Peptides against a protein of PDB entry 2AKA. Designs and how they scored, part 61

Target 1, 299 residues: chain A of PDB entry 2AKA
Amino acid sequence: MEDLIPLVNRLQDAFSAIGQNADLDLPQIAVVGGQSAGKSSVLENFVGRDFLPRGSGIVTRRPLVLQLVNSTTEYAEFLHCKGKKFTDFEEVRLEIEAETDRVTGTNKGISPVPINLRVYSPHVLNLTLVDLPGMTKVPVGDQPPDIEFQIRDMLMQFVTKENCLILAVSPANSDLANSDALKIAKEVDPQGQRTIGVITKLDLMDEGTDARDVLENKLLPLRRGYIGVVNRSQKDIDGKKDITAALAAERKFFLSHPSYRHLADRMGTPYLQKVLNQQLTNHIRDTLPGLRNKLQSQL

## One batch from the design tools (peptide; aimed at target 1 Q296)

Design b2_p25_3_s3 (made by RFdiffusion4, then SolubleMPNN; from b2_p25_3, 10 letters changed)
Fold by OpenDDE base, seed 5:
Structure b2_p25_3_s3 (fold): chain B 299 residues (1-299), chain A 25 residues (1-25)
Amino acid sequence: as target 1 above (299 residues)
Amino acid sequence: SELEKILEELEKFLEELEKQLAELA
């Protein structure tokens, strides 16, 4: 089976060759959330490698289209660096940073031009995600004063598309009612048809508090529900804690927590990956007939 | 045309996807 993305790209190229534009929205998952909500950590957990830029403030400054491909080998490749296979994921991180800076400059600005990264791995499920800049209200450093609105406008270019699923990442140690991710999701998906909730930082909640009501889909119900995850701490990341060990610790966390043990089989990064794969596949199935019709109308 | 060929491939992709989903159900 040919991948949908290459097929659509070929179609777009064919249209371009005849002087026409084919605006085909591919089914994809946009990852949205406030700064430091844990988006990058979730994605790295999917890959099982550290490969995303780290730091304070706005780290992701261009959309990162991340295509995960299950393969017998492990390597990464960029669309802008055709023919180069990356086996060192530190080099992947550096390339993302370099390519980001190349377009945005040194002022830590943002650009809507995506970076396309494909990761082949035996440890991933087939999945296409778009990592988007974290929402913020306060510019840092020499960022433009309207950076909040620039980010919002960028996000809207993705999340308003009907073929886009929204992975709304919210930290549990913050008021969910004020979640930037859920706010934007509710704005563009008021009926919750395309939104999947991810709750991070469950391990950082105050003693005696829990997110059970959220995870049971009782507080702010989403049609597609919520999945809790436990990411590595910054200390763990700096200490180069193995992601496999972190996944085991995550499993243990849910199993041992009085409020979450009954949900443990529907929590954690591996379950999230499975759900996203299934939901994206189903979404593709549901949207492809429409794409077909659109294409036929343009022939 | 090339576009028609690609459309046919898309249709085949859809059919295969639906088949796989049905097998998993």
Scores: peptide ipSAE 0.059, ipTM 0.663, DockQ to the pose 0.071
OpenDDE base, seeds 1, 2, 3, 4: peptide ipSAE 0.022, 0.021, 0.019, 0.020; ipTM 0.610, 0.601, 0.602, 0.596

Design b2_p25_3_s4 (made by RFdiffusion4, then SolubleMPNN; from b2_p25_3, 11 letters changed)
Fold by OpenDDE base, seed 1:
Structure b2_p25_3_s4 (fold): chain B 299 residues (1-299), chain A 25 residues (1-25)
Amino acid sequence: as target 1 above (299 residues)
Amino acid sequence: SKLEEILKELQAFIDELIKKQEEEE
């Protein structure tokens, strides 16, 4: 069971390299959410490094297949530049930006062609996520006026797949009934079988309000439930606040909050990472018979 | 091809896992 995720990663890389990602419904987790929902921060918190593009508007413009691999060493590798080991995660960020711009051009358009990034770290569990562009209604800069629909169409290519789990990232400081992530998840997973809810920005909620009912899975029930997280503020990110310190602060937040204290052991980024690892592993296992049959037909 | 090799390896591993699961049932 321990080798399932790496094996699927190898398969994913091979299909990506030949441009045939769509030929197999591979077990995977797609990350969806509106702009500024906190997706990038969640992923960076898993790695413990700042390595994703930042900015206003649509930051992720290509799918990012992020393969986390537990290792004694820390470095990153891209599928498009095999053999180059990145130990400076700022260079990783720059490479993502450069590779994105190479394909999308200068108009901040999007491309469905994934970037495949593998991160080796002693601080991660084996986990593969597909980070997708943030949903938006407003084009920025020279973006096409139909960019909203282009993003939605791209997301649908992933989330409509039966073997795709959906990590729906929603900010708590916004009306969850209007969550873009939960809306798209409900559209393709009406019974809530494939969706894992992540609630960010719990620390930014108005005084006297909380997301307890959501986190307890009572408001908008998902079979796989909800996990709350507290990301670094933009000020903390700009100030290069240590992610380890931020994770400690997150733990403290849940433990000290009257509405969340009883849930604290089932909240936070480390718990989310563990759950996702387990969910993906189990999902791979459950899809193995079907995958075997599909693979056999292609050999 | 490299792809075929990976697919065969994965298939073999899947078959082994399925077999183990059947034995545990």
Scores: peptide ipSAE 0.067, ipTM 0.690, DockQ to the pose 0.041
OpenDDE base, seeds 2, 3, 4, 5: peptide ipSAE 0.034, 0.033, 0.024, 0.033; ipTM 0.668, 0.666, 0.636, 0.672

Design b2_p25_4 (made by RFdiffusion4)
Pose (drawn by RFdiffusion4):
Structure b2_p25_4 (pose): chain A 299 residues (1-299), chain P 25 residues (1-25)
Amino acid sequence: as target 1 above (299 residues)
Amino acid sequence: AEKAAAEAALAALAPAIDAAVAALE
């Protein structure tokens, strides 16, 4: 049903101002990744426009509830900017930065208050993800020293919930067994039943190595599987993001890599969008029947 | 205050939730 994701989108809007309640548990996807995993690029490739804050270290300092709606037209709206229509995605980036600073005292700390961004685009399938602060060790920023723990604690508030599907993002050019995202997913989902794996930067692996065993779901098995992507950034004449060319380059990569050609149809951003739309829809279908009665008891 | 506002928002969405559940059946 094309209606399930929009229905939960209304619930997320309604609960955006309701503070943390460990018992409230909406069906949704939380995006979890180490700071080096490239999780922003995954989201920007869904949208086809650069729109997320840039900077060293942390990009998301408040949970970003990103609601992507397939549309013939292309624009964005924030729940906190009633009625305004953003058509220039640079301004979208600037609003994320401004609304975040409005809330965070230190210009580098974090807050649990979400920013609710809805994007209408021909480049997206109906899909909703909650992007969360990336994980890191060295609090190299400017306050606070326990920032690693504040981030982990915020992530745990989301992903310890049973209805929260986990999109664990890990770079291929690292030790995947040591992935921060997969490790935290294992702490709360030991059976791997509600974690979807994403492997980024496949084109950056060392010469003569590949991630075939993980992509084939053999080395670190997850029920919902892994999906590989690459960010082969292409810019148009104006120096801006060209998503059609970037997606073609990604498709060329998988078709030409001897280790991946047999999986190409199950790799890449378009396929990832399809998979997330499908899994999120089925998950909502599964959890909606008991939802109204359960919510009344939990509020 | 948050609790009352959440209850009111849920009551407003209840018909839409029930209709979606009926469609699934």

Design b2_p25_4_s1 (made by RFdiffusion4, then SolubleMPNN; from b2_p25_4, 9 letters changed)
Fold by OpenDDE base, seed 5:
Structure b2_p25_4_s1 (fold): chain B 299 residues (1-299), chain A 25 residues (1-25)
Amino acid sequence: as target 1 above (299 residues)
Amino acid sequence: SQRAAALAALAALEPEIDAAVEKLK
């Protein structure tokens, strides 16, 4: 079953060449959340490298199909520049920015055309995620006034698909009831069957408050539950704090926190990665027979 | 041509998909 994710990756690559109007509902995990919810940090923590664009306002402006592949070597490659192996992840970041700007222009517009990035690493589990633009209500730069709706429409192209799992990323230091991620998830997955909740910024909650009820799946229950994570602060990111050290600090946070200690073994980025690998593998297993039948009918 | 190439790639993957499905039974 370990080879199921790579198999679907090849399908995904092939469909990327056809365009978004492909009639195939591939098993995938779409990452959704408001701007600054911590989506990019979660993905970087999986790889253990800084490689995603950073900045104020909207950062992800095209869907990023991130294919993590466990390998003995560490490098990245893009579908749009086959044959080039990136070993410097700063160059990966620059390529994402350049490729984004090439299509969207310099006005910080968005495009529905995905960027396909594959990362080989000994430090990752096989996992494919689609990072989507952060939901926002405020246009930045030369963005059109309806950018909010453009982003939402783009997200809906992914999350409405039955074979799409939703990784809903919400910050704990904001009102969870108003989480953009959970709202869109509830809209397209009212029974909470396809949604995995990620709660970030647990370390930034006000003293005397905690997200225990959420993490215990008691407040807004999801079939697939919630996983809390602690990302690097913006100061730590700017200071290029090592992700490995940050992961250790995350573990310490959960173990030492009175409200989360009992959940610590089911929290944190490493656990999230394992869960997502398992969830995606199982999801592919369940959907692959149907996918085969659909492919046979189209080819 | 790019669409045709993609369709050909999908067709080439079909046997692998079939094999994977059979292993799941």
Scores: peptide ipSAE 0.273, ipTM 0.830, DockQ to the pose 0.587
OpenDDE base, seeds 1, 2, 3, 4: peptide ipSAE 0.254, 0.259, 0.242, 0.219; ipTM 0.822, 0.821, 0.821, 0.812

Design b2_p25_4_s2 (made by RFdiffusion4, then SolubleMPNN; from b2_p25_4, 10 letters changed)
Fold by OpenDDE base, seed 5:
Structure b2_p25_4_s2 (fold): chain B 299 residues (1-299), chain A 25 residues (1-25)
Amino acid sequence: as target 1 above (299 residues)
Amino acid sequence: SEVEAARAALAALEPEIQAAVEKLK
């Protein structure tokens, strides 16, 4: 069953080479969230490496198709530069930035053309995610005044597809009722059938408050539920805190918190990775027969 | 062309997809 993800990865690569003309609804997970919601940190925690662009405002400006592949070796490959193996993940970050700038220019504009990145690692489960630009309301720098709508339009190209699962990333230290991720998910998935909720920044909530009701799926129910995570702080990132140490601290956080202790085995980044692997595999299983039929009709 | 190469790649994957679907029955 786990071999289904690599099979779909090869399909995804082939369609990416055709460009936007191949409008096939592939089984995938799109990652959505507001700026600074913690999306990049979640993805980096899966890999155990710092490799995503960082900064103020919109850091992801093109869709990033992140294909995680369990392997005995650790390296990354881009579809746009086949045969080049990256073992330094700082070079991976630089390549993402360079390839983004090549298409969007230096004005911090966005492009709907994906970057395809495959990461081989012994520390990952097979998992494919599409990281999308963070939702924003305020243009920064040389961004066009309608950047909010451009981002939303780009997101809609992915999340409106029936075979797209939605990983909605929301920070707990903000009003969850006003979460950009949950709002867009509710718009395109009103019955909550395709949405997986991720709640970040649980460690940054005000004392005496908690997200228990959300995590227990009682406030804004999703069929696929919610998973809480604790990411490294910006201070920890700047201080080069080890991701492994951060994952241990995350586990300790859930176990020691009175409101989350009973949920601890169903929380945290490792559990999220397992759930996403399982859900993607099952989703591919359910959609692959239909995908086969559509593919045959197009060839 | 790149498009033709991609179509060929997809065609090559079709038997594997078929085999995978059969295993799911």
Scores: peptide ipSAE 0.356, ipTM 0.873, DockQ to the pose 0.580
OpenDDE base, seeds 1, 2, 3, 4: peptide ipSAE 0.342, 0.305, 0.312, 0.297; ipTM 0.869, 0.874, 0.872, 0.866

Design b2_p25_4_s3 (made by RFdiffusion4, then SolubleMPNN; from b2_p25_4, 8 letters changed)
Fold by OpenDDE base, seed 3:
Structure b2_p25_4_s3 (fold): chain B 299 residues (1-299), chain A 25 residues (1-25)
Amino acid sequence: as target 1 above (299 residues)
Amino acid sequence: SQVAAAQAALAALQPEIDAAVARLA
């Protein structure tokens, strides 16, 4: 069953070579959320490395197809530079930035053309995610005034697909009813069949408040539920706090919190990774027969 | 042609997809 994700990865790579004209609804998980919702931190916590671009505003400006592959070795590969193995994840970050700038230019524009990054690691489960640009209302720098709509249109290209699961990332320290991630998810998945909720910044909630009702799936029910996570703070990231230590702190947070202790075994980024692996595998299993038939008819 | 190369790649994956589907049945 774990071999299904790598198989779909090869399909994704093949379709990426065809370009945007490949109208194939591949089973995938699209990651959506507002700027600073904690998307990048979640992905980096899966890998256990700092490798995503950092900064204010729109950091992800192209879709990033992140293919995590469990392996005995640790390295990264880009589809656009086949044969080059990256073992320094700072170089991975630089390559993402360079490849983004190559297509979008210096004005921090966006492009719908994906970057395909595969990471082999003994510390990951097989998992593929499509990281999408963060939703924003305000252009930064030389960004076009309609950047909000450009991002929205880009997101819609992914999340409207029937075989696309949606990882909706929302910060707990903001009104969940106003979550950009959950709004767009509800627009394209009104019955909550394809949406997985991730609640970040649980450690940054005001004293006397908690997200228990959300995490128990009682406030805004999703069929696939919610998983809470605690990411490193920007200060921790800048201070190069070890991700392993951060994951231990996350576990401690849930175990020690009176509102979350009973949920602790179903919270945290390691559990999220496991759930996403399982859900993606099952989703591929359900969709692969139909995909097979579509592919056969097009060949 | 990138399209032709991609089609060839997809064709090469078809047996593996078929085998995977067969295992799921």
Scores: peptide ipSAE 0.356, ipTM 0.865, DockQ to the pose 0.623
OpenDDE base, seeds 1, 2, 4, 5: peptide ipSAE 0.337, 0.344, 0.341, 0.328; ipTM 0.855, 0.863, 0.860, 0.854

Design b2_p25_4_s4 (made by RFdiffusion4, then SolubleMPNN; from b2_p25_4, 10 letters changed)
Fold by OpenDDE base, seed 3:
Structure b2_p25_4_s4 (fold): chain B 299 residues (1-299), chain A 25 residues (1-25)
Amino acid sequence: as target 1 above (299 residues)
Amino acid sequence: SQVEQARAALAALEPEIEAAVAKLE
């Protein structure tokens, strides 16, 4: 069944080539979260490389279809530049920025046209995610004053689809009741059937507070539950702290924390990868017969 | 056309999809 994700990747590539991203309800996971919620760090932790644009304001300005493929070799490929293999992930970051700017211009606007990036690595599980622009209320640079609504409209094109799972990324050091990610998820998935909660910044919570009730799925219950993670700090990222070391520190955090010790085996980035791989695989299994029928009717 | 190419690509994947579905049933 592990071959189902690569199969859907090929379908996704074929549809992306014709610009019909919104026309087919492909089984996928859309990643949503407010700016600075830690989305980019979660994705980079999966790959074990720094490769996503960083900065203030809206960093992701186009949907990024990130296809992780377990392989004996490590390299990246873009659909828009076929045949070029990237082994330097800094060049991957630069290509994302360049390709984004090519379409959106210098005004830091957004575009619904996805960037398709495939990463082959021995350190990843097969997993496809669609990283979406971070929700924001404040325009930056030359962004239009209605950028918040433009982002929201873009997100809705993905998350309203029945076959779209939602990875809702929320920081623990903010009121989860006000989480932009959980709010949009609740709007389109009121029964919490398609939403997976990720809680970041657990290490940045105020002393004497914890997110135990949330992680135990008692506060804001989701059918698919919550997974806590500890990402590298901005200081660690700027200092180029090794992701492997960060993953070890994350494990230590959960094991040593009195509120999370009992949950430690169901927390952290490696567990999140495993869960997402399994959930996506199962989701593809459930939706593939219907997808087949739709494809046959359109061809 | 890009549309024709995409249709051809999808058509080429159809047998694989069918085989995958058959394994799931």
Scores: peptide ipSAE 0.268, ipTM 0.832, DockQ to the pose 0.620
OpenDDE base, seeds 1, 2, 4, 5: peptide ipSAE 0.257, 0.258, 0.254, 0.266; ipTM 0.831, 0.837, 0.827, 0.837

Design b2_p25_5 (made by RFdiffusion4)
Pose (drawn by RFdiffusion4):
Formats: structure tokens, C-alpha cells, sequence
Structure b2_p25_5 (pose): chain A 299 residues (1-299), chain P 25 residues (1-25)
């Protein structure tokens, strides 16, 4: 039903101002990744526009509830900016930065207060993801020293919940067994039943190696599987993001790679969007029947 | 049948959302 994701979108809006309550458990997807995993590029390729803050290290310092709605028109709105329509995605990026600084004392720390961003676009399927601060070790920033633990603690608040599906994002040009995202997903989902794997930067792997075993779900099995993507950035005449060309380059990559051509139809951003829309919809369908009564007891 | 069940659930959740909005004010 095309109605389940929008219904949960209303619930997320309603609970945006309700502080942490370990018992509240809406069906949703949390995006988890190490700071080198390229998780911003995955989201920007869904939208087809660069719109996330840029900087060294952390890009998301408050949880971003990103609600993508397929539309004939293209614009964005923040719950905290009532009635305003954003059509220039550079301004969307600037608002994310400003609203974050408005809340965070230090210009580099984190806060659990979410930013609720809804994007209407022809480039997206109906899908909602909660983007969370990326993981890192060296607190190379400017306060605080325990930042690694503050980030991990914030991630755990989301992903220890049973109804939270985990989108674990890992770069292919690393030791996938040592992926921060897959490890934290294992700590809370040992059976791998509610983690969806995303492997980025497949085009950056060393010569003569590939990620076929992981993409075929053999090496690090997850019930919901893995999807590979690449960010082959193309810019138009004005030097701005050209998503049609970028998606074609990604499609060319999978069709031409001898290790991946037989999986091409199950790789890439369009397929990932399709999979997330489907899995999120089915998950909501599964959890909605008991939801109203359960919420009353938990509030 | 599935549509009717859904509409009922949606109405009940809408009422809850309205209560939450009122309390937040």
C-alpha cells in the first residue's frame, strides 16, 4: 500500500519533539556507517542533488529524518520551517547547517534533536531513512574527546530498538570484516535479520580484487542482502550534479565489470531505492497492526 | 477488507497524533 510510508511519516513528524523514550519504537530505517563509508553520497544519489553539509569528518550532527516522496514537482520542506518551500538544494544544505548550529553549542558536537526534511522529487521513490552521525575514532575536530562514544551511544538509542531496520553502509575499498557499520549491526542484530547491507566505492577496489562474495551474500550473510553502488560523479555545464549521467555511469560500471555483470540488475541506486521502498513498506505492514495499542502503553 | 482495516487504524493513529500535537503546544 502506497499509504504505509506516509502514515509513518506523520508519526515521525508527531514524535519529532518528543524526547528519547527507550520504549517508543516506530518502524523505520536508520542509516549507520563509518565516516569513510560515503553514506552522504548514497543519499545525495537518491535525491539527485547535493544537499548535505560538507566538511571534514562528521556531516550529520543531528539525526536527519529524510522523507523522500515521489513527485512530479521538485522541492523540499523542513518541519521546523513551517510552510516554506525550498527549490534550491544549496539552500537546503545551508538550512541543515544553520539549524544544527542553532542547537549545538560547540560547532562540532552532536545533538539527539532531529531535523525533519521531506523531499518531493521525480528522482525518488517513496522512502524514509533516518541518517545518523557517522562513526570515527580520532576525535579530530574540536570537542568533545569522548565524541566517538557520544556518537555510538546515539546510534545505539536508535538501532537497539526492534522495529528499527539498519541500513549498514561500508566502503568496498576496506576490510569489510572490520566495517564499523556491520560490527555495530551485529552487536544489536546478531542473527542479521534486520540489517540491509550497502557496499559503496566498488569502483575504487584494488586491481584484481572484487567484492563478489559479499554482494552474493556468501561471505557475511544477511537475510535482507547486500546492494552495491558507485558514485561516478558527473557535473553539468554549470558544474552542478548531473544525476542522469551519474546513474548511467554507475549502470555502465556494473554491466562492464566481469565480477558483477551477472548481478547488475540487483545493483545500483535505482535498485537500492526499490529495495528500501519494498522492505520498509512490508516492515510497516508487519508492525502497524499492534502499533496503536502498543504506543498508548509506552507514552 | 485490508483497505477498511487500514482506514480504521489510520483514524485511530490520527486521533493520537492530534493529542500529541495539542500536548506539545
Amino acid sequence: as target 1 above (299 residues)
Amino acid sequence: SEREEFETQEEELTELIEEIEEEAE

Design b2_p25_5_s1 (made by RFdiffusion4, then SolubleMPNN; from b2_p25_5, 10 letters changed)
Fold by OpenDDE base, seed 2:
Structure b2_p25_5_s1 (fold): chain B 299 residues (1-299), chain A 25 residues (1-25)
Amino acid sequence: as target 1 above (299 residues)
Amino acid sequence: SEKEEFEKLKEELDELIQQIEEQQK
């Protein structure tokens, strides 16, 4: 079963190359959340490298299909430049920025055309995620006034698909009842069958408050539950704090916190990665017979 | 067995992927 995710990755690459990415309901996990919810930090924590664009406002402007592959070597490859191996993850960041700007131009617009990035690493489990633009209500720079709706329409192209799982990323230091991620997930998955909740910024909650009821799946129940994580602070990111050290600090946070200690073995980035690998593998298994039949009818 | 059925399905999908890749050449 460990080879099911790589099999779907090859399907994704083949369909991307022919421009038919939109025509197949491939089993995948779409990552959704408001601006600054911590989506990019979660993805970088899986890899253990800084490789995503940084900045204020909308950072992700195209869907990023991130294919993580467990390997003895560490390098990245893009589908749009086959055969080029990236070992410097700063060059990976620059390539994402350049490829984004090539398609969207200088106006910081968005495009629904995915960037396909594969990362080989000994530090990852096999996992494919689709990082989507952060939901916003405020245009930045030369963005059109309807950018909120353009982003929403782009997200809907992914999250409405029946074979799409939804990783809903919400910050704990904001009202979770008003989470953009949970709202869009509930709109397309009203029974909470396809949604996995991620709660970020647990370390930034007001003194005397906690997200225990959410993490225990008591407040806003999802069938697939919630996982809390602690990302690096903006200061830590700017200071290039090592992600391995941040993961150790995350573990310490959950173990030492009175409200979360009893949940600590079911929290944190490493546990999230494991759960996502297992859920995606099982989801692929359940969808493969239908996918085969659909592919055979199109050839 | 369930394992044998999955291996067969994987082979069928690999063949389909190969056909798609050949059509792109």
Scores: peptide ipSAE 0.054, ipTM 0.670, DockQ to the pose 0.523
OpenDDE base, seeds 1, 3, 4, 5: peptide ipSAE 0.166, 0.049, 0.028, 0.023; ipTM 0.762, 0.658, 0.637, 0.637; seed 1 fails the geometry check

Design b2_p25_5_s2 (made by RFdiffusion4, then SolubleMPNN; from b2_p25_5, 11 letters changed)
Fold by OpenDDE base, seed 1:
Structure b2_p25_5_s2 (fold): chain B 299 residues (1-299), chain A 25 residues (1-25)
Amino acid sequence: as target 1 above (299 residues)
Amino acid sequence: SELEEFKKLKEELDKLIEEIRKKQE
């Protein structure tokens, strides 16, 4: 069963090479969240490397198909430049930026054409995520005034698909009931069948407040529940705080917090990665027969 | 039996993927 994710990876690569097939509903996890929700940090924490573009406003401007593959070696490879192995993750970041700019131009526009990035690492579980642009309401710089709607339309192309699971990333230090991620998830998944909630910034909540009810799946119930994580602060990222150290701090946070200690074993980035691996594997299993039939009909 | 069925399915899908690749060349 562990080979199911790599199988879908090969499908993703094949279809990306020939262009997106709108008729194919691949089993996948789309990552959605507002700007600054901590989405990029969650993904980087899985890899244990800084490799995603950073900045203010809209950072992700193309879908990023991030394929994590457990391996004895550590390197990255892009589908658009096969054969080139990246061992410096700063170069990975630069390549993402360059490839994004190549397609979108200098206007910081968006494109629905995915970037396919595969990361081999001994520190990851097999997991594929589609990172989508962060939802925003405020255009920055030379962005078109309708950028909010463009992003929304792009997200809808993914999250409306029946075989798309939704990783909804929401910051705890804002009104969770009004989070962009949960709103869009509720719109396309009103019964909460396809949505996995991730709650970030738990360490930044106001004194005397907590997200216990959310994390216990009591406030806004999702069938697949919620997982809390603690990411590095922007200061920590700028200071190049080691992700391994940050993961230890995350564990300590949950264990020491009166509101979360009883949930600690079901919280944190490592647990999230495990859950996503399992959820995706099971989801692929359930969708494979239908996928096979569709593929056969197209050949 | 389920495991065997999934193995067969994977093999079939692998063949299909290969066919797709050939069409791309």
Scores: peptide ipSAE 0.063, ipTM 0.675, DockQ to the pose 0.489
OpenDDE base, seeds 2, 3, 4, 5: peptide ipSAE 0.055, 0.039, 0.021, 0.050; ipTM 0.660, 0.633, 0.608, 0.654; seed 3 fails the geometry check

Design b2_p25_5_s3 (made by RFdiffusion4, then SolubleMPNN; from b2_p25_5, 11 letters changed)
Fold by OpenDDE base, seed 2:
Structure b2_p25_5_s3 (fold): chain B 299 residues (1-299), chain A 25 residues (1-25)
Amino acid sequence: as target 1 above (299 residues)
Amino acid sequence: SEEEEFERLKKELEELIQQIEEQQK
């Protein structure tokens, strides 16, 4: 069933080209979280490359449909510039920034129009994620004072769809009960059927505290559970620390930590990627009959 | 079988996607 994700990718591309993205409830995973929750770092860790915009405030200002495809070669392609293969991931970052600015202008506004990016790599599993703008209460630059609500409205266009799974990214060094990601997930998925929890920044928790109860699914239970990850520090990102080395450090963290050692085989970025691939594949399979019927009615 | 039904459904979906792609050319 590994070819189900590429099949849905073709459908996503076809609908994006005709501007009808809103009419189909496609099986997908939407990534939600507050600003600085570590969403971009999780996505970059899947690819093993730095390719997402960086900075203070709202970095992601358009939905990014990130299609990961296992391949023998490593390169990226954008739907808006077909035929151009990107092998330098700094150029990928620059293209995302340029395409974002082209649509939103100089005011750092947001747009609901997705950017479609496909990454071919030997280091990825087949996986499609929709990265959404980080939830914020603080406008930056010339952003309108109601930017918080504009972002929320954009997120709701995705997460309210029945076939949308929700990857809720929350930092462990903040009150998890007040997580923006978990709050929005609970609003649209009160039974916790569509939500996968990701807990970042486990290495930045106060001494003598841990997130064991959350990771064991005992505190705020989700049907699909929680996975802990350790991302690169901001210093490591600025210093261009190798993601491969960071993944090794993440593994060491879980194995050596007294509260997480027993969970270590069900934690970390590689395990998260595997789980998401399986979850998405199974979800596509379950939604295929309904998807077929909808497509037939529109043709 | 359940597997055969799934493969038929997958094929039908692929054909529908191909039709959409052809209309965009």
Scores: peptide ipSAE 0.326, ipTM 0.864, DockQ to the pose 0.469
OpenDDE base, seeds 1, 3, 4, 5: peptide ipSAE 0.306, 0.317, 0.300, 0.300; ipTM 0.851, 0.860, 0.852, 0.851

